# Peptides against a protein of PDB entry 3OIQ, part 76

Target 1, 212 residues: chain A of PDB entry 3OIQ
Amino acid sequence: KNRIFVSSSKDFEGYPSKAIVPVQFVALLTSIHLTETKCLLGFSNFERRGDQSQEDQYLIKLKFKDRGSERLARITISLLCQYFDIELPDLDSDSGASPTVILRDIHLERLCFSSCKALYVSKHGNYTLFLEDIKPLDLVSVISTISTKSTNSSKHSSSELISECDLNNSLVDIFNNLIEMNRDEKNRFKFVKLIHYDIELKKFVQDQQKVL

## One batch from the design tools (peptide; made by RFdiffusion4, then SolubleMPNN)

Design b1_p18_1_s1 (from b1_p18_1 with F6Y E11D D17Y)
Fold by OpenDDE base, seed 5:
Structure b1_p18_1_s1 (fold): chain B 212 residues (1-212), chain A 18 residues (1-18)
Amino acid sequence: as target 1 above (212 residues)
Amino acid sequence: SFSLSYPLPSDEELFEYV
């Protein structure tokens, strides 16, 4: 089955019932919900959806049915948090209670860009997204990609149905949405409040703000 | 950067989570 690139979580409203559709998207990590019985990752592109929360537009389930899948979920959370420099309580604590991790509003402190592959699974008018693959993206690499690919349409390989253009467009859209949120005095998001707000990100945001 | 890949559950197992 061909993997579909998803630019909006609204696309799922048009998806068939009782289907399994492989999808891919790029978004910011917004939440982590690890309990004894489930692991969920929230992602968002911050697309405006009326008065609805812009967080967790993509709620991704990790398989969490057996000790092996639970361990894989914990390792995944640990590796993501290590990569993004997110402080977690020790998940490996020998205290026989699996630690509960509930992180929200991650995007207010850190821009955690992630490329996700997931299965859209629908039944009886409801759907869920299952994680197949996650790749964290480095912010410097994201900024560089947006800045450089605005000029070079290099025709590389017709075989991946996901154009490098789709990824770049989604990354640009995310930054544009963040710029709009930053301009809104009522919005909690501010670039200057990011822990990793540096001269490079500042310059990039200032340059993007001139185009909008 | 890393990539983490999850094993694909059966279609039947996937439909139980919905």
Scores: peptide ipSAE 0.385, ipTM 0.927, DockQ to the pose 0.753
Fold by OpenDDE base, seed 2:
Structure b1_p18_1_s1 (fold): chain B 212 residues (1-212), chain A 18 residues (1-18)
Amino acid sequence: as target 1 above (212 residues)
Amino acid sequence: SFSLSYPLPSDEELFEYV
């Protein structure tokens, strides 16, 4: 089946019941939920959805059925947190008890851009997203990609690659949504509160604010 | 950057999680 690029989590409202659809999106990591029985990653584009929380618009389930899949989930969380400089409790407990990790509001401290491949699975009018692949994106690389409108459409037509246009549009939309949140006095998100807020990010945000 | 690929369940097993 061809992989579908998803620009909004609203797209799933139009998806068929009792289906398996491979999807791909880019979003910010907002939450991590690891317990003894499940592992979930929350992502958001911060698209405005009325009075609903803008967090966890994409709730991604990791396979968590056996000791092998549980170990892979813990390794994945550890690697993501190491890449984004997120502090975790030691997941390697010698005590045989699987550690519980519940992190929320990650976007208030760090912009954790991630490219995700997932399976949309639907049944009885409900759906779940299963993680197939995750790639963390570097913020400097994201800023450079948006700033350099790459006119070079290298048509690498593999049916699995996001169009460079769809990726860039989604990254711009995320920043525009964050700029709107930063302007809202009621919103907790502020760029100046990010741990990695530097002169480059400041300049980029100031330049984007002139276009909005 | 890295990428991590997950082993997928069977289609039948995927429908049990919904």
Scores: peptide ipSAE 0.383, ipTM 0.926, DockQ to the pose 0.807
Fold by OpenDDE base, seed 4:
Structure b1_p18_1_s1 (fold): chain B 212 residues (1-212), chain A 18 residues (1-18)
Amino acid sequence: as target 1 above (212 residues)
Amino acid sequence: SFSLSYPLPSDEELFEYV
């Protein structure tokens, strides 16, 4: 089955019932929910959706059915948090209780860009997204990708170009949405409150604000 | 940067989680 690039989680409203559809998106990690029985990752592109919270627009389930899958979920969370410098409680505590991790609003402190492959699975008018693959993206690499591709329209092979254009467009859209949130005095999101707010991010945001 | 591939349930099992 061909993998569909998803630019909006609204696209799922038009998806078939009782289907399995491979999808791909890029978004910011907004939440982590690890309990004894579930592992969920929340992602958002911060697309405006009326009065609803802009977090967790993509709620991704990890397989969490057996000790092997539970261990892999914990390792996945540890690796993501290590990559993004997210402080976690010790997941390896010798206390035979599996640690509960509930992190929300991650985007208020860190921009955790992630490329996700997931299965859209629908039944009885509901759907779930299952994680197939996750790739954390480096913020410097994201900024560089957006900044450089505004200039290089080099025509090579139509099919690979679509996926790369879609990725870049989604990254631009995320930044534009964050800029709008940053301009809104009522919005909690502010670039200057990010732990990793540096001169490069500042410059990029200032340059992107001139194009909007 | 790394990529982590996550093991999927069977198609039948996937439909049980919905």
Scores: peptide ipSAE 0.389, ipTM 0.928, DockQ to the pose 0.818
Fold by OpenDDE base, seed 1:
Structure b1_p18_1_s1 (fold): chain B 212 residues (1-212), chain A 18 residues (1-18)
Amino acid sequence: as target 1 above (212 residues)
Amino acid sequence: SFSLSYPLPSDEELFEYV
């Protein structure tokens, strides 16, 4: 099945009912919800949706039905949090209590860019997204990718039909949305409040602000 | 950077989660 690159979570409003559609998107990790019964990852590109919250625009379910899938979900959360320097309670504590993790508004402290492959699954006008694959993206690599206009349309037949252009456009759109949020005095998001706010990110944001 | 691939349920099982 051809995988569809999704630039907006509104695209799902036009998707068929009673379907399974492979999708891919790039977004910021906004929330982690691990309980005894479910595991959810929230993502957003912060597209403007009127007065609606811009958080958790992509709510991704992880399989969480048996001990094997539960363990895999915990390992995935641990690896993501380790990669993004997110502090978690010990998930492997022998205390027999399944650790509950509820993190929200992750984007207010850290820009956690992630490329996600998911299954869109719909029934009776409702849908859910199931995680197939997750790849965390390095912020320095994201900044470099946007700054270096990849004019290298190198016709490398990488069998991943996802245009480097679609990824780059979505990364630019996310930064543009964050710049708009940063300019809004009512918005909680501020670049200077990011724990990892450095000279490189500062310079990049200042240069992007001149183009907007 | 890493990539983690998830095992998916069957199509029938996926429709039970909606």
Scores: peptide ipSAE 0.388, ipTM 0.927, DockQ to the pose 0.811

Design b1_p18_1_s2 (from b1_p18_1 with F6Y E11D)
Fold by OpenDDE base, seed 1:
Structure b1_p18_1_s2 (fold): chain B 212 residues (1-212), chain A 18 residues (1-18)
Amino acid sequence: as target 1 above (212 residues)
Amino acid sequence: SFSLSYPLPSDEELFEDV
């Protein structure tokens, strides 16, 4: 099945009421919800949706079917949090109680860019996004990619049907949305409150603000 | 950067969990 690149979570409103569609998007990690029975990852591109919350625009489910899949979900969360320097309680503790983790507003402290592959599954007018693959993206690599590709329409025929253009456009859109949020005095998001706010990110934001 | 693949059940089991 061809994988569809999704630039907006509104695209799902036009999707079939009974289907399985492979999708891919890039977004910021906004929430983690791990319980005994389910794991949910919230992502957002911070597309403006009127007065609706801009968080958790992509809600990705990690389904537990057995103890092995539950353990894999916990390992997946641990590895993502380790990559983004997110502190979690020890999820491997031999205490027979599965740890509950609820993190929200992750984007207020850390920009956790992630490329996600998921299955859109719909039934009776509802849908769920099931995780197939997740790739955390390094912020320095994201900044470098946006800064360099403004000039190179290099026709690299990479056999992955997801154009490097779609990924780059979505990364630019996310930064533009964050810049708008940073300018809004009512918005809680501020670049200067990020734990990893450095000279490189500061310079990049200042340069992007001149184009908007 | 790494990539983590998550195993999914059958299409039928996915339709039951929507």
Scores: peptide ipSAE 0.628, ipTM 0.964, DockQ to the pose 0.844
Fold by OpenDDE base, seed 2:
Structure b1_p18_1_s2 (fold): chain B 212 residues (1-212), chain A 18 residues (1-18)
Amino acid sequence: as target 1 above (212 residues)
Amino acid sequence: SFSLSYPLPSDEELFEDV
């Protein structure tokens, strides 16, 4: 089955009520919910949805089926948090209580861009997104990619023609949405409150604000 | 940058967990 690039989580409202569809999106990590039985990752593009919360627009499920998948879920969370410099409680603690991790509003402190591959699975009018693959994206690399309008089609002849254009357009849309949130005095998101706010990000945001 | 693959269950098990 061909993988579909998803630019909006509203696209799922038009999907079949009983299907399995491979999808891919890019979004900001907004939440982590690790329990004994499952992990949920929240992502958002911060697309305006009226007065509804813009967080967790993409809820990705990691179900534990065995000790191996549970361990892999914990390792996945640890590696993502290590990459984004997110402090986690010790997940390796020999204390026979499975560590519970609940993080929310991650985007208020850190821009955690991630490319996700997932299976959309629907039944009885509900759906779940199951994680297939996750790739964290470096912010400097994201900024450089947007700034250069990189038409560098590196013809990696991998049969998944996910347009480099679709990824770049979604990254631009996310930044535009963040700029709008930053301009709104009622919105909690502010670029200057990001822990990693530097001169490069400041300059990039100022340059993007002139085009909007 | 890295990519992490997560193992999926069968299609039947996925439909049971929705």
Scores: peptide ipSAE 0.627, ipTM 0.963, DockQ to the pose 0.836
Fold by OpenDDE base, seed 4:
Structure b1_p18_1_s2 (fold): chain B 212 residues (1-212), chain A 18 residues (1-18)
Amino acid sequence: as target 1 above (212 residues)
Amino acid sequence: SFSLSYPLPSDEELFEDV
């Protein structure tokens, strides 16, 4: 089945019932919810959705059913957090209690861009997104991708061009949404409060703010 | 950057967990 690129989690409202649809999106990691029984990753592109929280627009489930698959979920979380420099409690603690991790509002401290592949699975008017693949994106690489793709129409196949355009458009949309949040005095998000706020990000944001 | 593939169970088991 062809994988569908999703630019908005509202697209799922039009998706078929009782289906499995492979999807892909890019978003910021906003939450981690790891318990003994479930692992959920929250992602958002911060699309305005009325008065609803802009967080966790994409809830991705890491399904586990046994200790082996639970361990894989924990390893997945550890690797993501290590990549994004997110401090976790020790998940390998010899105390036979599986650690509970509940992180929220990750985007207030770190821009954790992630390209996710998931299975949309629906039944009875409900759906769940199950993680298939996650690729954490380096912020410098994201900034460079947005900044350079205004110029390189390299003649790659039409199918690869669409996926790259969709990715870039979504990354631009995320930054535009973050710029709007940063301008809102009531919004908790501020670029200057990011732990990794540097001269490069500052310059990029300032240049994007001139286009908006 | 790395990519991490997460194994999924059968389609039937996915439908049960929705």
Scores: peptide ipSAE 0.629, ipTM 0.964, DockQ to the pose 0.870
Fold by OpenDDE base, seed 3:
Structure b1_p18_1_s2 (fold): chain B 212 residues (1-212), chain A 18 residues (1-18)
Amino acid sequence: as target 1 above (212 residues)
Amino acid sequence: SFSLSYPLPSDEELFEDV
């Protein structure tokens, strides 16, 4: 089946019932919910949805059914947190209790850009997104990609061009949404409160703010 | 940067967990 690039989680409101649809999106990691019975990752592009919360617009399930698959979910979380410098409680507790991890509002401290592949699965008017693949994106690489691709259409294959265009547009939209949130005095998000806020991010935000 | 593929259950097991 062809994979659909998703720019808005509202697109799922129009998706068929009783279907399995491969999807891909790029978003910021907003939450991690790991328990003994489930693992959920929250993502958002911070698209405006009226007065609704802009967090966890994409709720991705890491399904596990046994100790082996649970271990794989745990390793996945550990690798993501290691890549984004997210502090986890010690997952290696010799106490036979599976450690519980509940992190929220990750985007208030770190911009954790992630490219996700998932299966949209629907039944009885409900849906779940199951993780197939995750690629964390480096913020410097994201900034450089947005800044440089405005000028050079290098001859890539038509399928790679579409996927790269969709990715770049979504990254720009996320930054525009974050700039709007940063301008709103009532919004908790502020670029200057990010742990990794540096001169390069500051300059990029200042340059993007002149266009908006 | 890395890419991590996550194993999927059967289609039947996916439809049961919605």
Scores: peptide ipSAE 0.629, ipTM 0.964, DockQ to the pose 0.861

Design b1_p18_1_s3 (from b1_p18_1 with F6Y E11D D17E)
Fold by OpenDDE base, seed 2:
Structure b1_p18_1_s3 (fold): chain B 212 residues (1-212), chain A 18 residues (1-18)
Amino acid sequence: as target 1 above (212 residues)
Amino acid sequence: SFSLSYPLPSDEELFEEV
């Protein structure tokens, strides 16, 4: 089945009530929920959805049924948190209690851009997104990609061509949404409160703000 | 950057977890 690039989680409202559809999106990591029984990752592009919370627009379920899948989930969380410099409690604690991690509002402190492949699975009018692949994106690389409208089509002729345009458009849309949130006095998101807020990000945001 | 591939359940198992 061809993988569908998803620009909005509203696209799922038009999907069949009984289907398995491979999807891909780019979003910010907003939450991590690891318990003894489940692992969930929340992502958002911060698309305006009325008065509803803009967090967790993409709720991704990790397989968490056996010791092997549980271990893989913990390793995945650890690697993502190491990449994004997110502090976690020790997940390897010899205390026979599985460590619980509940992080929310990650985007208030860190911009954790991620490219996700998932399976959309629907039944009886409900759906779940199952994680298939995750790739964290470097913020400097994201900024450079947006700033350089480089249609450098590296023609990697693999049949999974995400349109480089779809990726870039989604990254631009996320930044535009964050700029709007930053301008809203009622919104908790502020670029200046990001732990990694530097001169490069400041300049990029200032330049994008002139186009909006 | 890295990419992590996740093992997928069978189609039957996926439909049971929805």
Scores: peptide ipSAE 0.498, ipTM 0.945, DockQ to the pose 0.823
Fold by OpenDDE base, seed 5:
Structure b1_p18_1_s3 (fold): chain B 212 residues (1-212), chain A 18 residues (1-18)
Amino acid sequence: as target 1 above (212 residues)
Amino acid sequence: SFSLSYPLPSDEELFEEV
């Protein structure tokens, strides 16, 4: 089955009511929900959806049914948090209770760009997104990718070009949405409040703001 | 950067979890 690149989580409203569709998107990690019984990752492109929360536009379920899948989910959370420098509450509590992690509003402190592959699975008018693959993206690499591809139409295959253009367009759209949120006095998101706000990100945002 | 891949569940298992 061909994997579909998804630019908006609204695209799922037009998807079949009983299907399994492999999808791919790029988004910011917004939430982590790890309990004894489930693991969920929230992602967002911060596309405007009226008065709805812009968080968790893509709610991704990790397989969490057996000890092997539970371990993989926990390792995934640990590796993501380590990569993005997200402080986890002490997962090493000597209490034999599986640590519960509930993080929200991650984007207010850190821009955690992630490339996700998921299965869209629908039944009875509802759907769930199951994680197939996750790749965290480095912010410097994201900024560099957006900045360099405005100039180089190199002849790659039409299918790779589409996927690469779609990825870049989605990354640009995310930054544009964050710039709009930053300009809104009512929005909690501010670039200057990011823990990793540096001169490079500042310059990139200032340059991108001149194009908008 | 890393990439983590999950095994594909059966279609039946996927439809039970929706």
Scores: peptide ipSAE 0.497, ipTM 0.946, DockQ to the pose 0.757
Fold by OpenDDE base, seed 3:
Structure b1_p18_1_s3 (fold): chain B 212 residues (1-212), chain A 18 residues (1-18)
Amino acid sequence: as target 1 above (212 residues)
Amino acid sequence: SFSLSYPLPSDEELFEEV
């Protein structure tokens, strides 16, 4: 089956009521929910949804049914947190109880860009997204990609060009949404409150704000 | 940067978890 690039989580409202559809999106990591019985990752592109919360627009389930899948989920959380410099509570509890991790509003402190592949699975009018693949993206690389690709259509294969255009458009849309949130005095999101707020991010935001 | 790939559940298992 061809993988569909998803630019909005509203696209799922038009999806079949009984299907398995491979999807791909890019979004910010907003939440982590790891317990003894489940692992969930929340992502958002911060698309305006009226008065609804902009967090967790993409709720992704990790397989969590057996000791092998549970171990893989825990390793994945550890690797994501290590990559994004997210502090986890010490997982080294000598008590044979699996540590519980509940993190929310991650985007208020860190911009954790992630490229996700998932299976959309629907039944009885409900759906779930199951994680197939996750790739964390470096913020400097994201900024450089947006800043440089406005000028150079180098001849890559037609399939790579579509995937790169969709990715770049979604990254631009995320930044535009964050700029709007930053301008809103009622919104908790502020670029200056990010732990990794540097001169490069500041300059990029200032330059992007002149276009909006 | 890294990429992590998950094993695909069976279609039956996927439909039970919705």
Scores: peptide ipSAE 0.495, ipTM 0.945, DockQ to the pose 0.789
Fold by OpenDDE base, seed 4:
Structure b1_p18_1_s3 (fold): chain B 212 residues (1-212), chain A 18 residues (1-18)
Amino acid sequence: as target 1 above (212 residues)
Amino acid sequence: SFSLSYPLPSDEELFEEV
């Protein structure tokens, strides 16, 4: 089955019932929910959706049914948090209690860009997104990708070009949404409050703000 | 950057978990 690139989680409202559709999106990690019984990752592109929270627009479920899948979920969370420099409670604590991790509003402190592959699974008018693959994206690489794509039309196959354009458009849209949030005095998001706010990000945001 | 592939349930198990 061809994987569909998703630019908005509203696209799922038009998706078929009782289907399995492989999807891909890029978004910011907004939440982590690890309990004894489930593991969920929240992602958002911060598309404006009325008065609803802009967090968790993509709620991704990890397989969490057996000790092997639970261990893999914990490792996945640890690796993501290590990559993004997110402080976690020790998940390996000898106390025999499975640590509960509930992180929210991750985007207020860190821009955790992630490319996700998931299965859209629908039944009875509901859907769940199951994680197939996650790739954390380096912020410098994201900034460079947005900044450089005005020039390199190298003639690679039409299918690779579409996926690369879709990725870039989504990354630009995310930054534009973050810029709007940063301009809103009522919004908690501010670029200057990011732990990793540096000269490169500052310059990129300032340059992007001139185009908006 | 790394990529981490996550094992999926069967199609039947996926439909049960929705």
Scores: peptide ipSAE 0.500, ipTM 0.946, DockQ to the pose 0.819

Design b1_p18_1_s4 (from b1_p18_1 with L4I F6Y F15L)
Fold by OpenDDE base, seed 1:
Structure b1_p18_1_s4 (fold): chain B 212 residues (1-212), chain A 18 residues (1-18)
Amino acid sequence: as target 1 above (212 residues)
Amino acid sequence: SFSISYPLPSEEELLEDV
């Protein structure tokens, strides 16, 4: 089946009540929930949904079936956190107790852009998104991609029909939503509170604010 | 940049966990 690029988590409201659909999206990591029984990653593009929480619009499940898959989930979380400079407790502790990790509001401290491939699975009108692949995106690379308006669709990626345009549009939409949140005095999100707030990000935000 | 692939169980096992 062809993978569907998803620009909004609302798209899932129109999906079949019983289906298996491979999907892909780009969003910011907002939460990590690791327990002995489950691992969930929360993502958001911060699309406005009225008075609903803008966090965790995409809940991605890492399914455990055995100790090996549980270990792989822990390694996945460790690698993501290492990439984004997120401090975690030692998940490899020889203590036979599985560490519990609950992180929320990650986007308030770090912009963790991620390209996610997931399997949408629905039954009886409920759905779960299961992780298939995750690619963390470097913020400098994201800023560069948006700024250059790379219209160079290198025609050679024949197999992944994810329009470079769809990725770029989603990244722009996320930044526009963050700019709106930053302007809202009631919103906790502020660019100047990001741990990695630098001159490059400052300049980029200032330039984008002139277009909005 | 890297990617992490996460193996999924069978479609039947996924349908039971929805």
Scores: peptide ipSAE 0.691, ipTM 0.968, DockQ to the pose 0.888
Fold by OpenDDE base, seed 3:
Structure b1_p18_1_s4 (fold): chain B 212 residues (1-212), chain A 18 residues (1-18)
Amino acid sequence: as target 1 above (212 residues)
Amino acid sequence: SFSISYPLPSEEELLEDV
């Protein structure tokens, strides 16, 4: 089955009530919920949805079935947090209790861009997104990609071009949404409150604000 | 940059966990 690129989590409202569909999206990591029985990752593009919360627009489940799959989920969380410089409580506690991790509002401190592959599974009108693959994206590389691809029509293969265009469009949309949130005095998100806020990000945001 | 592949259970087990 061909993997569908998803630009909005609203697209799932039009999906069949019983289906299995491979999907891909890019979004910001907003939450991590690791418990004894499940792991959930929250992601958002911060699309305006009226009065609804802009957080956790994509809920991705890491399913546990045994101690081996639980360990793999824990390793996955540790590797993501190491990449994004997210402080986790010691997951290696010798106490035979599985560590519980609850992180929310990650986007208020760090822009954790992630390319996700998931399996959309629906039954009886409900759906779950199961993780297949996650690729964390470096913020400097995201900024450089948005800034440079406005000019280079390089002749790559049609299938790679579609995936790269969809990725770039979604990255631009995320930044535009963050700029709107930053302009809103009632919104908690502010670029200047990010731990990694530097001169490069500041300049990029200022240049994007001139186009909006 | 790296990627992490997460193994999926069977389609039947996924349909039970929806």
Scores: peptide ipSAE 0.689, ipTM 0.968, DockQ to the pose 0.877
Fold by OpenDDE base, seed 2:
Structure b1_p18_1_s4 (fold): chain B 212 residues (1-212), chain A 18 residues (1-18)
Amino acid sequence: as target 1 above (212 residues)
Amino acid sequence: SFSISYPLPSEEELLEDV
């Protein structure tokens, strides 16, 4: 089946009550929930949904059933956190208790852009998104991608035509949503509170604010 | 940049975990 690019987690409301659909999206990492029994990653594009929390719009499950698959989940979390400079407790501790990691509101401190491939699986009107692939995106690369109007369709002959346009549009939408949140005095999100807030990000945000 | 591929079980095992 062809992979569907998803621009909004509301798209899943229109999906069949029993289906298996490969999907892809880009969003900010908002939460990590690793326990002995489950691993969940929360993502958001911060699309306005009324007065509801804008975090965890995409809840992605890392399914594990044995110690080997659980270890792979831990390695996946460790690699993501290393890439984004997120401090984790030691996940490799030989202490016979599986480490528990609960992080929330990650976007308040760090912009963790991620391209996710997931399998949408629904039954009886409920659904779960299972992780297939995750690619962390560098913020400088994201800013450069948005700033360079994609006139260069590099014809990479990858048979999975993820429209470079869909990715770029979603990245722009995320920044626009963050700019709106930053302007809202009631919103906890502020660009100046990001640990990695620099002159480049400041300039980019100021330039985007002139277009909105 | 890197990507992490995460293995999925069978479709049947996924449908049981929804």
Scores: peptide ipSAE 0.690, ipTM 0.968, DockQ to the pose 0.903
Fold by OpenDDE base, seed 5:
Order: C-alpha cells, then sequence, then structure tokens
Structure b1_p18_1_s4 (fold): chain B 212 residues (1-212), chain A 18 residues (1-18)
C-alpha cells in the first residue's frame, strides 16, 4: 500500500473503522510516556481544535512484547532525547526496575521537529498509530528548508509519492500555528522561553510574522 | 540527522492492541 502523507490528525476521523494504513506526518514532539508496559510519543502540529488541547494530536505507540523490543523502545527514546538535548533519567541504570519516563509540554522548552512513519490500525472505530520510523529534524535545517522552498522543484526522487511540497507545507503550518500561540497572551508557548532560542530563530520568527 | 526504524509485529498482533 502507498504511504499517505497526513497534514492533520483530523484526517483519521474519515478513515475506515477497520483498516491498516501506512501514514507519514511531520510534527513537533510534545510528550514522552515510557512505562514498563507501554511507550507513547505525543506529537502535535498545533492545529486549532476548538477548546481541545493542542498537545498530543498524534499519539504514536512503540509496541513492545518482550525484553528485546522493550530495550529497542528505550534505545529509541534515548536517541531522540540525545538528539534534541532532552534530559532523561538514566534509562540504562542497572537497577532492575524499568525506568519510567513521563515528559510533557516538550514544545515549551524545545522545538523537536520529527518526521514520523506510522501504521494506522483501526478496529471497531478506534485506532492506534504504531511507530514504523522516526527521523528527528534539525531546526536549522527546517528553517533553511522553509526559507529556500521558492526555487528548487527539480529533484524528483520518484519512489516516495510524498511530495517535498507536503513536508514543507506542514513545516510552514507548524510555524504559523506557533506564531499564533506566541501572540496569544493566554498561551504558555513563547519563542523567547525556548532553551535554544537564538538569533537565527529570532530572525526567522520575525520574518515569518511579517507574512502572517 | 538519523532515522530510527522500529519493527512492527504481525498485523494480527497489532489488531489485538488497538
Amino acid sequence: as target 1 above (212 residues)
Amino acid sequence: SFSISYPLPSEEELLEDV
């Protein structure tokens, strides 16, 4: 089956009540929930959904069934957190207790852009998104990609029907939503409160704010 | 940047965990 690019987690409301569909999206990491029995990653595009929380619009499950797959989930979380400079408790502690990690509101401190491939699995009208692949994106690379979008339509690598345009549009939409949140005095999100808020991000936000 | 591939079990096992 061809992988579907998803721009909104509302798209899943129109999906079949019993299906298996490979999907891909780009979003910000908002939460990590690792326990002995499950691992969940929360992602959001911060699309306005009325009065609903803008966090965890995409809940991605890392399924594990044995110690080997559980270890792989922990390694996955560790690698993501190392990449994004997220402080975790020591997940490798020789204490035979499975480490519990509960992080929320990650986007308030760090913009953790991620390209996710997941399997949408639905049954009886409920669905779960299972992680297939995750690629953390560098913020400088995201900013550069958005800024350069106007000129290079020419590299058709033919195999993944996911348009470079769809990725770039989703990245722009996320920034637009963050700019709206930053302008809202009631919203906790502020660019100036990001740990990695630098001159480059400041300039980019200021330039994007002039277009919105 | 790196990519992490996460192995999935069978479709049957996924349908049980929905």
Scores: peptide ipSAE 0.691, ipTM 0.968, DockQ to the pose 0.882

